# Peptides against a protein of PDB entry 5EFW, part 16

Target 1, 141 residues: chain A of PDB entry 5EFW
Amino acid sequence: TTLERIEKNFVITDPRLPDNPIIFASDSFLQLTEYSREEILGRNARFLQGPETDRATVRKIRDAIDNQTEVTVQLINYTKSGKKFWNLFHLQPMRDQKGDVQYFIGVQLDGTEHVRDAAEREGVMLIKKTAENIDEAAKEL

## One batch from the design tools (peptide; made by RFdiffusion4, then SolubleMPNN)

Design b1_p10_6_s4 (from b1_p10_6, 5 letters changed)
Fold by OpenDDE base, seed 4:
Order: C-alpha cells, then sequence, then structure tokens
Structure b1_p10_6_s4 (fold): chain B 141 residues (1-141), chain A 10 residues (1-10)
C-alpha cells in the first residue's frame, strides 16, 4: 500500500477503541523503539514513557487527543532495552468525510538527539509534512 | 472529548 511505502517513524492509533491503541506501526518505528509489531499493536503508546519523561509534556499530548487537535513536542522516551532518547513528536487527527476523527497520526523525527533552534524548526517541518503524507495514504484504511 | 486515553507517543 501507499502507507507502507512511507519510510518514516510513525504510528496510527484508533481513538474509537478502548485506550486509543496503536493499529499501525511503520518498520522504522519498530526499529527505533526496539519492539516487535506484535508487542505494539493493540497497545496505547504510553509504554514509551519512563522516569525522566516530563509529565507536563505528556499532559500536552493527552490534551491534544482529548480536544482532537494537533500538537508538537519533544520529550524523553525509552526503547524496549531501556535506552533513553529525545523524541521530537508530532500528533494530528485524521478525519473522515464527515469531519469526524477516526484516527490519530503520530510521527517521530528520524534522529534520537535533542534538537534546538534551527534544527528543531527543520525537524518540526519535516514531521508535519510526513504526517500530511500519511493522512493521504491512510485513506486506504 | 476522547476518553480512555492518558498518553500517546509521548
Amino acid sequence: as target 1 above (141 residues)
Amino acid sequence: MILENRKKLE
């Protein structure tokens, strides 16, 4: 599918199911997080959080989901092996023909380093563009 | 409002 050809770190979640579980994860995302597809599908993405994950930033994500809006943040996440990494993350809703939210798209920057200033702005533009591409491709779902 | 959600890809 067109969706499967997008070689970026991303997931798609279904807020219409209990706990807004991941229903699709790209191969790159699995590689980044060190999880298998079987370990991720059907779960809420909160398993990436850990001791040093900023709770205020997590609340921003929760608020965006609850309000069905987009958000862009950078926060500490953890791989399956417990390795910390900075995650520049963009989330936005995917809407159907009626305008109702059917999915959420989450995109992560390719790198794992903390980015600032111009590098952060560039990364934000990239992951937002990626999210739009995913939105178009996911029409097939 | 979307219920049953606490976190995303963080």
Scores: peptide ipSAE 0.036, ipTM 0.688, DockQ to the pose 0.052; fails the geometry check
Fold by OpenDDE base, seed 2:
Structure b1_p10_6_s4 (fold): chain B 141 residues (1-141), chain A 10 residues (1-10)
Amino acid sequence: as target 1 above (141 residues)
Amino acid sequence: MILENRKKLE
């Protein structure tokens, strides 16, 4: 499918299901996080959080979901093996023709380094653009 | 990566 051809780190979640589970994960995302697709599908993405994940940043994500808005943050996440990494990601709702939220799209920047200033700005622009591409492709879901 | 957390990290 067109969605599967997008070679970026991303997931799609379904807020209409209990606990807003992941319903799609890109191959790159699976590789980065060290999980299989079977281990991720049907779960809320909170399993990527750990001891050093900033709670205030997590609240920003939760608020965006609750308010059906977009958000861009950078926070500590953990792989299946427990490896700590910085996650710069953008989240935005996917709406149907009626304007109702169908899904959420989460896109992560390539790499695991904490980024600042110009590098962060460029990364944000990239993941936002990617999210728009996913939004278009995911209409087939 | 959509990280909605309603557990201990909140």
Scores: peptide ipSAE 0.040, ipTM 0.691, DockQ to the pose 0.047; fails the geometry check
Fold by OpenDDE base, seed 1:
Structure b1_p10_6_s4 (fold): chain B 141 residues (1-141), chain A 10 residues (1-10)
Amino acid sequence: as target 1 above (141 residues)
Amino acid sequence: MILENRKKLE
């Protein structure tokens, strides 16, 4: 099974390229967002944001990228058709053997509503574990 | 239905 066919919602971005574009997107992510792979590759993932996306939450994501740290947030995103969904999102850096940031991994939970309490905790555990699995799989390719 | 999260958006 290739990385792109892993049955989880995720992208990989390249912070060493201008504007940190998406360089890899899973099939599930494409289905969720309603975009084709051709429409996604080479773009910054901000195209998922819209009018009701919380700017403070977006800043948390930006800060994590700038500081090369991980972050977990929940924010409103939009599909290609304009449909809103709540995105429980986890981002973490993928480092090379020297410890330098090579890529970022972004994982999205399956769902359309804001999750709270036990459901949120479970979702966070799932997307974090998924990110680790992606990190390992990517290193083997 | 798969929920979309802000993958490394910024």
Scores: peptide ipSAE 0.037, ipTM 0.681, DockQ to the pose 0.049; fails the geometry check
Fold by OpenDDE base, seed 5:
Structure b1_p10_6_s4 (fold): chain B 141 residues (1-141), chain A 10 residues (1-10)
Amino acid sequence: as target 1 above (141 residues)
Amino acid sequence: MILENRKKLE
């Protein structure tokens, strides 16, 4: 599918289902997080959080979902093996023809290091653009 | 059916 051809780290979630589970995960995302597709599909993405994940940042993500808005944050996530990585993350809703939220698109910057200043701004622009591409491709879902 | 997490990529 067109969606499967996007070689970026991303997931799509379904807020119409209980607990807003992941319904699609890119191959790159699976590689980054060290999980299989079977381990991820149907689950909420919170399993990536760990001891050093900033709870205030997590709340920003939750608020964005509840309010059906977009958000961009950087937070510590953990792979299946317990390895920490910095996740520059962008989340935005995908709306249907009526304007109602159908899915959420989550995009993660390539790489695992903390980014700041110009590098962060560049990364934000990239993941936002990627989210737009996913939005178009996801119309086939 | 699996329902675990509340965040997209945390």
Scores: peptide ipSAE 0.032, ipTM 0.680, DockQ to the pose 0.067; fails the geometry check

Design b1_p10_7_s1 (from b1_p10_7, 7 letters changed)
Fold by OpenDDE base, seed 5:
Structure b1_p10_7_s1 (fold): chain B 141 residues (1-141), chain A 10 residues (1-10)
Amino acid sequence: as target 1 above (141 residues)
Amino acid sequence: GSIKHEFLKN
């Protein structure tokens, strides 16, 4: 499918199911996080969080979901093996023809350090563009 | 409208 051909780190979640579980994960996301698809599907993405993940940033993500809005943040995430990475994360709702939220799209840009200035702006543009591509691809299903 | 099940497995 067109969605499967997007070679970026992303997940799709279903807020209409209990705890907004991941219903799709890209191959790149699995490689980044070191989880199998079977370990990911059906789970809330909070398993990526750990001791150094900023709780205020997590609250921003939760607020965006509750308010059905988009958000872009940077936060510490952890792989299955416990490796830390800085995640430039973008989340946005996927809406149907009526305008109702069906899913959320989460896009991850991983890095070894917190990015600022030009590097951050470039990353934000990239993950937002990716999210739009995912939105279009998912509508084809 | 909805993601197909076969897509979820890939």
Scores: peptide ipSAE 0.028, ipTM 0.632, DockQ to the pose 0.037
Fold by OpenDDE base, seed 4:
Structure b1_p10_7_s1 (fold): chain B 141 residues (1-141), chain A 10 residues (1-10)
Amino acid sequence: as target 1 above (141 residues)
Amino acid sequence: GSIKHEFLKN
Protein backbone atom coordinates (compact mmCIF):
# COMPACT_ATOMS: atom_id res chain seq x y z
CA THR B 1 0.00 0.00 0.00
CA THR B 2 0.98 3.65 -0.30
CA LEU B 3 1.09 3.87 3.49
CA GLU B 4 3.51 0.97 3.71
CA ARG B 5 5.82 2.66 1.21
CA ILE B 6 6.51 5.59 3.53
CA GLU B 7 10.03 4.97 4.76
CA LYS B 8 9.82 6.95 7.98
CA ASN B 9 9.44 6.13 11.66
CA PHE B 10 5.78 6.32 12.50
CA VAL B 11 2.80 4.68 14.14
CA ILE B 12 -0.94 5.05 13.88
CA THR B 13 -3.03 4.67 17.02
CA ASP B 14 -6.74 4.21 17.61
CA PRO B 15 -8.13 6.43 20.38
CA ARG B 16 -11.52 4.78 19.98
CA LEU B 17 -10.09 1.59 21.48
CA PRO B 18 -9.13 1.16 25.13
CA ASP B 19 -5.80 2.85 25.96
CA ASN B 20 -5.27 4.21 22.41
CA PRO B 21 -3.31 1.23 21.07
CA ILE B 22 -0.97 1.17 18.09
CA ILE B 23 -2.77 -0.25 15.06
CA PHE B 24 0.01 0.34 12.53
CA ALA B 25 3.78 0.57 12.84
CA SER B 26 6.19 1.28 10.00
CA ASP B 27 9.10 -1.04 9.32
CA SER B 28 11.49 1.76 10.21
CA PHE B 29 9.80 2.24 13.55
CA LEU B 30 10.21 -1.42 14.35
CA GLN B 31 13.86 -1.26 13.40
CA LEU B 32 14.43 1.85 15.49
CA THR B 33 12.76 0.49 18.60
CA GLU B 34 13.97 -3.12 18.15
CA TYR B 35 10.49 -4.60 18.54
CA SER B 36 8.63 -6.97 16.28
CA ARG B 37 5.31 -5.98 14.84
CA GLU B 38 3.54 -8.53 17.01
CA GLU B 39 5.09 -6.98 20.11
CA ILE B 40 3.86 -3.52 19.12
CA LEU B 41 0.38 -3.86 17.68
CA GLY B 42 -2.37 -3.52 20.23
CA ARG B 43 -0.18 -1.74 22.77
CA ASN B 44 -0.06 1.85 23.95
CA ALA B 45 3.15 3.52 22.82
CA ARG B 46 4.16 4.34 26.42
CA PHE B 47 6.37 1.25 26.47
CA LEU B 48 8.99 3.47 24.84
CA GLN B 49 9.26 5.54 28.01
CA GLY B 50 11.75 4.90 30.77
CA PRO B 51 13.55 6.29 33.80
CA GLU B 52 14.96 9.38 32.13
CA THR B 53 11.87 10.23 30.11
CA ASP B 54 10.72 13.68 31.19
CA ARG B 55 7.35 13.37 32.88
CA ALA B 56 6.28 16.89 31.99
CA THR B 57 6.86 16.11 28.32
CA VAL B 58 4.84 12.93 28.64
CA ARG B 59 2.03 14.99 30.14
CA LYS B 60 2.10 17.24 27.08
CA ILE B 61 1.58 14.20 24.89
CA ARG B 62 -1.22 12.94 27.10
CA ASP B 63 -2.90 16.33 27.07
CA ALA B 64 -2.72 16.45 23.28
CA ILE B 65 -4.41 13.07 23.05
CA ASP B 66 -7.10 14.06 25.52
CA ASN B 67 -7.69 17.39 23.80
CA GLN B 68 -7.46 15.86 20.32
CA THR B 69 -4.76 18.30 19.25
CA GLU B 70 -1.32 18.06 17.73
CA VAL B 71 1.92 18.34 19.69
CA THR B 72 5.62 18.32 18.95
CA VAL B 73 8.09 17.43 21.67
CA GLN B 74 11.53 15.96 22.19
CA LEU B 75 11.89 13.23 24.77
CA ILE B 76 14.04 10.29 25.76
CA ASN B 77 12.74 6.92 24.63
CA TYR B 78 14.12 3.42 25.04
CA THR B 79 14.57 0.52 22.66
CA LYS B 80 13.69 -3.04 23.56
CA SER B 81 17.29 -3.64 24.57
CA GLY B 82 17.16 -0.65 26.89
CA LYS B 83 19.13 1.81 24.78
CA LYS B 84 17.96 5.35 25.34
CA PHE B 85 17.67 7.86 22.52
CA TRP B 86 16.32 11.34 21.95
CA ASN B 87 13.07 11.26 20.04
CA LEU B 88 11.83 14.34 18.22
CA PHE B 89 8.19 13.35 18.18
CA HIS B 90 5.19 14.82 16.39
CA LEU B 91 1.64 13.69 17.03
CA GLN B 92 -1.50 14.83 15.25
CA PRO B 93 -5.06 13.62 14.91
CA MET B 94 -6.43 12.07 11.74
CA ARG B 95 -9.95 13.33 11.21
CA ASP B 96 -12.80 12.10 9.04
CA GLN B 97 -14.86 14.21 6.68
CA LYS B 98 -17.05 15.27 9.59
CA GLY B 99 -14.05 16.49 11.54
CA ASP B 100 -14.15 13.71 14.12
CA VAL B 101 -10.88 12.16 15.25
CA GLN B 102 -10.45 8.62 14.01
CA TYR B 103 -6.77 8.00 14.64
CA PHE B 104 -3.57 9.62 15.80
CA ILE B 105 -0.41 9.75 13.74
CA GLY B 106 2.88 9.65 15.61
CA VAL B 107 6.11 10.42 13.78
CA GLN B 108 9.61 10.00 15.20
CA LEU B 109 12.60 11.81 13.74
CA ASP B 110 15.04 9.52 11.98
CA GLY B 111 17.90 9.86 14.45
CA THR B 112 18.87 9.34 18.04
CA GLU B 113 20.50 12.62 19.02
CA HIS B 114 19.03 15.66 20.68
CA VAL B 115 18.59 18.54 18.25
CA ARG B 116 18.53 22.28 18.93
CA ASP B 117 17.82 25.55 17.20
CA ALA B 118 17.93 25.38 13.42
CA ALA B 119 18.39 21.62 13.39
CA GLU B 120 15.36 21.21 15.61
CA ARG B 121 13.26 23.51 13.44
CA GLU B 122 14.29 21.55 10.39
CA GLY B 123 13.47 18.27 12.07
CA VAL B 124 10.09 19.54 13.17
CA MET B 125 9.30 20.64 9.65
CA LEU B 126 10.27 17.22 8.34
CA ILE B 127 8.23 15.16 10.77
CA LYS B 128 5.20 17.40 10.33
CA LYS B 129 5.44 16.99 6.58
CA THR B 130 5.76 13.25 7.08
CA ALA B 131 2.64 13.23 9.22
CA GLU B 132 0.71 14.96 6.47
CA ASN B 133 1.94 12.40 3.96
CA ILE B 134 0.82 9.61 6.25
CA ASP B 135 -2.55 11.25 6.70
CA GLU B 136 -3.08 11.42 2.96
CA ALA B 137 -1.81 7.89 2.38
CA ALA B 138 -4.02 6.46 5.10
CA LYS B 139 -7.10 8.07 3.59
CA GLU B 140 -6.53 6.00 0.49
CA LEU B 141 -7.00 2.78 2.43
CA GLY A 1 -12.54 5.73 1.98
CA SER A 2 -12.68 4.59 5.58
CA ILE A 3 -9.64 3.26 7.40
CA LYS A 4 -10.28 -0.05 9.11
CA HIS A 5 -8.42 -1.15 12.21
CA GLU A 6 -7.99 -4.69 10.95
CA PHE A 7 -6.65 -3.46 7.64
CA LEU A 8 -4.01 -1.23 9.22
CA LYS A 9 -2.81 -4.07 11.42
CA ASN A 10 -1.87 -6.15 8.36
Scores: peptide ipSAE 0.030, ipTM 0.639, DockQ to the pose 0.034
Fold by OpenDDE base, seed 3:
Order: structure tokens, then C-alpha cells, then sequence
Structure b1_p10_7_s1 (fold): chain B 141 residues (1-141), chain A 10 residues (1-10)
């Protein structure tokens, strides 16, 4: 499908189910995080968090979900094996024709460092564009 | 269209 052909790190979650679980994960996301699809489908994405993940940043993500808004942050995430990576993360709601939220799209740009200035702006543009591509691809289904 | 659960899980 068009959605499956998007070669970026992303997930789709369902806020209408208990604990907003992941219902779709890209192949790249699985490679990045070192999880199998079976291990993560049906789970909240918080399993990526660990000891050095900033809790205030996590709260920003939670607030965005609760308020049904988009958010872009950088936070430390962990692979299955425990490797840390900086995640430039963008989340936005996917709305139906009535404007009601059906899903959330989460896009991850992984890196070895906290990106700043021009590099951050470029990364933000990339992940936001990716999110829009995912949104459009999902609407075709 | 509507995204089917089966589509997303596979």
C-alpha cells in the first residue's frame, strides 16, 4: 500500500482505544527501535522512554494528545537493547471529514545528538512533511 | 477511506 511504501520512522496510534496503543509501525521504525511488529502493536509508545528521558518533555506529548493538538519535541529514547538515541519527534492528529480525531501520527528522526539551530529546523521540516505524507496516504484507505 | 484494523496490523 501507499502507506507501507513510506520509508520513514513512524507509527500510527489509536486514541479511541485504551492507553492510545500503536496500531501501525513502519519497517524503519522497527529497525530503529529493534522491536518486532508483534512486540509493539497494541502497546503505548512509552516503552521507548527510559531513565534519561525528560519527564517535562513527555508531559508536553501527553498534553498534546489530551488537547488533540500537534507537538514537536526532542527527547531521549531507548532501543530494545537499551541503546540511547535523540529523537526529534513530531506528533499530530489525523482527523476525519467531520474534523474528529481518529488517530495520531508519530514521526521519529533519530540522531546521536541533540540537534540545534539550522539542523533542528531542517529536521522539523522533514518530519512534519513526512507526517503530512502519512496523513494523505492514510486517507486513501 | 476507512483504515481497517487488519490492514494496520499486517
Amino acid sequence: as target 1 above (141 residues)
Amino acid sequence: GSIKHEFLKN
Scores: peptide ipSAE 0.027, ipTM 0.619, DockQ to the pose 0.035
Fold by OpenDDE base, seed 1:
Structure b1_p10_7_s1 (fold): chain B 141 residues (1-141), chain A 10 residues (1-10)
Amino acid sequence: as target 1 above (141 residues)
Amino acid sequence: GSIKHEFLKN
């Protein structure tokens, strides 16, 4: 499918299910986070958080979910083996023809440092564009 | 499973 051909780090979650679990994870996301698909599907994405993950930033993500809005943040995430990475993260709702939220799209840009200025702007544009591509691809279903 | 399969579960 077109969705499966998107070679970026992303997940799709279902807020209509308890705890908004991941229902799709890209191959790149699995490679980045070092998890198998079986370990990921059905879980809330919070397993990527760890000791140095800023709780205020996590709260921004939670608020976006609750309010059914988009958000872009940078936060520390952890791979399965415990490696830290800076996640430039974009989240946005996927809506149906009626305007109701069906899913959330989460896109991750990994890095070894907190990006600033031009690098940040470039990354934000990339992950937002990716989210739109995912949204369009998912409409085929 | 395919993405289609996962979407159909919802």
Scores: peptide ipSAE 0.027, ipTM 0.634, DockQ to the pose 0.048

Design b1_p10_7_s2 (from b1_p10_7, 7 letters changed)
Fold by OpenDDE base, seed 4:
Structure b1_p10_7_s2 (fold): chain B 141 residues (1-141), chain A 10 residues (1-10)
Amino acid sequence: as target 1 above (141 residues)
Amino acid sequence: GKIKFEFLKN
């Protein structure tokens, strides 16, 4: 399937642009976060963070980007209206044929509740699989 | 091929 047909919450960012902005956002992501596409494109995804977002978790995300690695975390995010939700978030680099990082894929679980144990593992598997699907679809463009 | 996206902000 094509990238735009993936009905999951995700963004693609460009670390080669200043501040690693979002360059693509799925319709589901826009619906989840209550932002328009115009409000999101070109921005760093940190606007989803708020008062109760754990800073140590944010640092894990930042470290993953800096080190060009993948990471999976749960963190509090906020919609445009200020609604809190638990975001099971997976981030991984999208690499070219030479292995160089070109983009990052960020996937957010559909659910907004904090998950643990088996439910968390299931969610992690789902969002990782989604990220792989996005990677494949993006490379087909 | 090479992965390429145009910046979609505009």
Scores: peptide ipSAE 0.040, ipTM 0.675, DockQ to the pose 0.030
Fold by OpenDDE base, seed 2:
Structure b1_p10_7_s2 (fold): chain B 141 residues (1-141), chain A 10 residues (1-10)
Amino acid sequence: as target 1 above (141 residues)
Amino acid sequence: GKIKFEFLKN
């Protein structure tokens, strides 16, 4: 499918199910996080958080879910093996033709450092564009 | 069509 052809780190979650579980994960996301698809599907993405993940940033993500809005943040995430990485993360709702939220799209840009200035702006533009592409591709299903 | 959990979980 067109959705499966998108070679970026992303997941799709279903807020209409208990605890907003991941219902789709890209191959790149699995490679980044070191999890298998079977290990991820049906779970809330919070398993990526760890000791150094900023709780205030996590709250921003939670608030965006609750308020059905988009958010872009940088936070420490952990792979299955425990490796830390800075995740430039963008989340946005996927709405149906009536405007109702059906899913959330999460896009991850991994890095070794917290990016700033031009690098951050460029990354944000990239992950937002990616999210729009995912939205379009997913709606074709 | 529309996304279904059953379809995307592979």
Scores: peptide ipSAE 0.042, ipTM 0.670, DockQ to the pose 0.035
Fold by OpenDDE base, seed 3:
Structure b1_p10_7_s2 (fold): chain B 141 residues (1-141), chain A 10 residues (1-10)
Amino acid sequence: as target 1 above (141 residues)
Amino acid sequence: GKIKFEFLKN
């Protein structure tokens, strides 16, 4: 499918299921996080969080889910092996023709450091564009 | 429609 051809770090979650589980994970996401697809599907994405993950940032993500809005943040995430990475993360709802939320799209841009200024702006533009591409591809399914 | 995935079918 067109969705499967997108070579970026992303997941699709289903807020209409209990605990908003991941229903799709890209190959790149699996490589980034060091998990298998079987370990990921059906789970809430909070398993990426760890000791140094900022709780206030996590709350921003939760608020966006609850309010059905988009959000862009940077937070510490952890791979399966426990390796930390800075995640420039963008989340946005996927809506149907009636405007109702069907899914959420989460896009991850990994890095070794917290990005600022031009690097941050460029990263934000990239992950937002990626999210739009995913939205279009998913709606073709 | 709704996207269907294997974990939901099994």
Scores: peptide ipSAE 0.038, ipTM 0.663, DockQ to the pose 0.028
Fold by OpenDDE base, seed 1:
Structure b1_p10_7_s2 (fold): chain B 141 residues (1-141), chain A 10 residues (1-10)
Amino acid sequence: as target 1 above (141 residues)
Amino acid sequence: GKIKFEFLKN
């Protein structure tokens, strides 16, 4: 399937541009966050953060980007209208044939609560599998 | 080569 046919919440960012802006957002992501595509393209995804977003968790995301590694966390995010949601978030680099990082893939699983135990494990498996599907689809472009 | 996304095209 093509990238745009993946019916999950995700973005693709470009770390080679200043401030690692979003360069692609799925329709589901826009629906979840209540933003239009034109409102978010070219922006860093930090606009989803707010007062109750754990700064230590945000640092884990930043460190993963800086170190060009993957990370999976749960954090409070906010929609455009200010609604809070728990974001089970997975981020991983997309590498070219030489192994160099080209982009980052960010996948979001939304929820009304912090998920734990079996629910968390299932969510993590889902978003990681989604990231792999995105990686494959994007490389066909 | 570099993946061509709509944002990069505009």
Scores: peptide ipSAE 0.040, ipTM 0.672, DockQ to the pose 0.029

Design b1_p10_7_s3 (from b1_p10_7, 7 letters changed)
Fold by OpenDDE base, seed 3:
Structure b1_p10_7_s3 (fold): chain B 141 residues (1-141), chain A 10 residues (1-10)
Amino acid sequence: as target 1 above (141 residues)
Amino acid sequence: GAIKHEFVKN
């Protein structure tokens, strides 16, 4: 499908199911996080968090989900093997024709450092554009 | 265990 051909790090979650589980993960996301698809489908994406993940940033993500809004943050995430990476993360709701939220799209831009200034702005533009592409592709399904 | 669900693939 068109969705499966998007070569970016992303997941789609279903807030209508208990604990807003991941219902789709891109191949790139699996490669980044070192998990198999079977390991992550049906799970909340919080498994990427660890000891050094800033809790205030996590709360921003939670608030966005609760308020059904988009958010862009940078936070420490962990691979299955425990490797840390900086995640420039963008989350936005996917709405139906009536405007109701059906899913959330999460896009991850991985890096070895916290990006700032121009580099951050460029990354934000990239992941937001990616999210829009995912939204369009998913609506075709 | 968790509820496994895949995005619809038409």
Scores: peptide ipSAE 0.027, ipTM 0.569, DockQ to the pose 0.030
Fold by OpenDDE base, seed 4:
Structure b1_p10_7_s3 (fold): chain B 141 residues (1-141), chain A 10 residues (1-10)
Amino acid sequence: as target 1 above (141 residues)
Amino acid sequence: GAIKHEFVKN
């Protein structure tokens, strides 16, 4: 399928551009975060962070990007209106045929609670599966 | 910054 047919919350970022900006955002992501596409394209996704966002968790995300690895975390994010939500977030690199990182895929599962146990495991499975689907669909980028 | 890029939209 194509990217637009994946009805999940996700973004694609370009680490080869300054500050690893968002270059694609799904409609669902825009609805979740309450931003327009114009407001977020070209920006680093850190605008979702706020006062209660755990800085150590953010560092894990940064480290994964720097090391070109995947990571899965839960963190507090904020909508444009300032509404807090728990973001079960998965990030992984998208590599070209030579194995070089071209993009990062970020998938978000939103919730009102910090999910644990079976709910967390199920969510992780879902967002990882989604990331793989995005990877295949984004080969045309 | 003021860097202008082209982005994917749908």
Scores: peptide ipSAE 0.028, ipTM 0.571, DockQ to the pose 0.030
Fold by OpenDDE base, seed 1:
Order: C-alpha cells, then sequence, then structure tokens
Structure b1_p10_7_s3 (fold): chain B 141 residues (1-141), chain A 10 residues (1-10)
C-alpha cells in the first residue's frame, strides 16, 4: 500500500480504543525500537519511555492527545534492549471529513543527542512533512 | 529514524 511505502519511522494510533493503542507501525519503527510488530500492536506507545524520559515532556504529549492537537517535542526513548536515543517526535490528529479525530499519527526522528538550532529545525520540518504524507496515505484505512 | 512510543494518553 501507499502507507507501507513510506520509509520513515512512524506509528498510527486509535484514540477511539481504550488507551489509544498502536494500530500500525512502519518497518523502520520496528527496526529502530527493536520490537516486533506483534509486540507493539494493540499497545500504547508509552513502552518506549524509561528512567530518563522527562515526565513534563510526556505530559505535553498527553495534553496534545487529550486536546486533539499536534505537538512536537524531544524526549529520551528506549529500545527493547534498553538503548537510549533522543526522539524528535511529532504527533498530530488525523481527522475525517467532518473534522472528527479518527487516528493519531506519530513520527519519530532518532538521534544520539538532543538536536538544537538548525539541526532541530531541519528535523522538525522533515517529521512534519512526513506526518502529512502519512495522513494522505492513511485515508484508506 | 526512531518512532515515538509516547502516544501516552496518561
Amino acid sequence: as target 1 above (141 residues)
Amino acid sequence: GAIKHEFVKN
């Protein structure tokens, strides 16, 4: 499918189901996080958090979901093996023709360090553009 | 890149 051809790190979640579980994960996401598809589908994406994940940043994500808005943050996430990475993360709602939220799109850009300035701006532009592409492709869900 | 599991509806 068009969605499956997007070679970026992303997930799609369903806020209409209990705890907003992941319903789609790209192959790249699985490779990055070291999880199998079976291990993550049906789960909330919070399993990527760990000891050094900033709780205030997590709250920003939660607030965006609750308010059905987009958000862009950087936070520490952990792979299955416990390796830390900085996740430049963008989240946005996918709305139907009536404007109702159907899904959330989450796009991740991994890095070994917290990115700043021009590097951050570049990354943000990339993940936001990716989210828009996913939105268009996912309309067939 | 890495994908965010912070779809934390908490």
Scores: peptide ipSAE 0.022, ipTM 0.595, DockQ to the pose 0.057; fails the geometry check
Fold by OpenDDE base, seed 5:
Structure b1_p10_7_s3 (fold): chain B 141 residues (1-141), chain A 10 residues (1-10)
Amino acid sequence: as target 1 above (141 residues)
Amino acid sequence: GAIKHEFVKN
């Protein structure tokens, strides 16, 4: 499908199910996080968090979900093997024709360091554009 | 209408 052809790190979650579980993960996301698809489908994405993940940043993500809004943050995430990476993360709701939230789109841009200034702006533009592509592709299904 | 779950992978 068009959705499956998007070669970026992303997941789709279902807030209508208990604990907003992942219902779709891109191949790149699996490669990044070192998890199999079977290991993550049906789980909340919080398994990526760890000791150095900033809790205030996590709260911003939670607030965005609760308020059904988009958010862009940068936080420490962990692979299955425990490797840390800086995740420039964008989340936005996917709405139906009536405007009701059906899913959330999460896009991850990984890095070895916290990015700032031009590099951050470039990354933000990339992950936001990716999210829009995912939204469009998913609605075409 | 609502988006279907056709993209859910198992």
Scores: peptide ipSAE 0.029, ipTM 0.592, DockQ to the pose 0.033

Design b1_p10_7_s4 (from b1_p10_7, 6 letters changed)
Fold by OpenDDE base, seed 4:
Structure b1_p10_7_s4 (fold): chain B 141 residues (1-141), chain A 10 residues (1-10)
Amino acid sequence: as target 1 above (141 residues)
Amino acid sequence: GKIKHEFLKN
């Protein structure tokens, strides 16, 4: 299916631009975070972080970006109105045919509660599969 | 370039 038909929470960022800004956000993501598309396009996704966001977890995300690797974490994020939610977040690079990173795909689980054990593993599998679907759909453009 | 252009929403 086409990228826009993927009804999941996700963004695509461009690490080749200053500060790795969001260049695409799904409708579901906008609904989840309570932002308009105009408010988030061109911005680094760090605006979702807030006082209770674990800084060590954020560093894991930063390291993954810097090292051009994938990462899966759970962290506290905030909506525009300031509502906290647990974000099971998966990030992975989108590579070209030469293997060079072009974009990053970020997927957020639909649920907003912290998940553990089997539920977490299930969620991880889901968001990773979603990321792969996004990768394939994006490359079809 | 093409992909970026198509990804970017207005």
Scores: peptide ipSAE 0.035, ipTM 0.655, DockQ to the pose 0.035; fails the geometry check
Fold by OpenDDE base, seed 2:
Structure b1_p10_7_s4 (fold): chain B 141 residues (1-141), chain A 10 residues (1-10)
Amino acid sequence: as target 1 above (141 residues)
Amino acid sequence: GKIKHEFLKN
């Protein structure tokens, strides 16, 4: 399917632009976070962080960007209205045929509660699979 | 491949 048809929470960012801004956001992501597309395009995704967001977890995300690798974490995020939720988050680079990083794909689990054990494993598998689908769809555009 | 312009923020 095409990128816009993927009914999951995700964004695509451009690390080649200053501060790695969001260049695409799914409708589901906008619904989850309570932002309009106009409000978030061109911004770094850090606006989802808040008082209780674990800084060490954020550093893991930053390190993954810097190292051009994937990471899967669970962190507290905040909606536009300030509602706190747990975000099982997967990030991975999108590479061209030469292997160069072009974009990053960020996928957020549909649920808003902290998950552990089997539920977490299932969620991780789901968001990773989603990321692969996004990668494939985006490259077809 | 590239993401189409209509899905990008300028």
Scores: peptide ipSAE 0.036, ipTM 0.651, DockQ to the pose 0.034
Fold by OpenDDE base, seed 3:
Structure b1_p10_7_s4 (fold): chain B 141 residues (1-141), chain A 10 residues (1-10)
Amino acid sequence: as target 1 above (141 residues)
Amino acid sequence: GKIKHEFLKN
């Protein structure tokens, strides 16, 4: 499918199901996080969080979901093996023609540092554009 | 949880 051809780190979640589980994960996301598709489908994405993940940042994500808005943050995430990485993360709702939220799109840009200034702005533009591409592709399904 | 068939890779 067009969605499956997007070679970026992303997931799609379903807020209409209990605990907003992941219903789609890209191959790149699985490679990044070291999980199999079977291990993550049906789960809330919070398994990426760990001891050094900033709780205030997580609350921003939660608030965005609750308020059905988009958000862009940087936070520490963990792979299955426990490796830490900085995640420039963008989340946005996918709405139907009536304006109702159907899904959330989460895009992850991994890195070894907390990016700043021009590098951050460039990354934000990239992941937002990616999210729009995912939104378009997913609506075709 | 439930997942939509259209998003499944089999």
Scores: peptide ipSAE 0.031, ipTM 0.638, DockQ to the pose 0.034
Fold by OpenDDE base, seed 1:
Structure b1_p10_7_s4 (fold): chain B 141 residues (1-141), chain A 10 residues (1-10)
Amino acid sequence: as target 1 above (141 residues)
Amino acid sequence: GKIKHEFLKN
């Protein structure tokens, strides 16, 4: 499918199910996080968080979910083996023809450091564009 | 429905 051909780090979650579980994960996301698809599907994405993940940033993500809005943040995430990475993360709702939220799209840009200035702006543009591509690809399914 | 079904298939 067109969705499967998007070679970026992303997940799709279902907020209409308990705890907003991941229902789709890209191959790149699996490679980044070092998890198998079987280990991820059906789980909330919070398993990527760890000791150095900023709780205030996590709250921003949670608020966006609760308020059905988009958000862009940077936070520390952890791979299955415990490797830390800076995640430039964008989340946005996917709405149906009536305007109701049916899914959330999460896009991850990994890095070894917290990006700033031009690098941050470039990353934000990339992950937002990716989210739009995912939204379009998912709508045809 | 349809989208979710496709997502779960992959």
Scores: peptide ipSAE 0.030, ipTM 0.639, DockQ to the pose 0.035

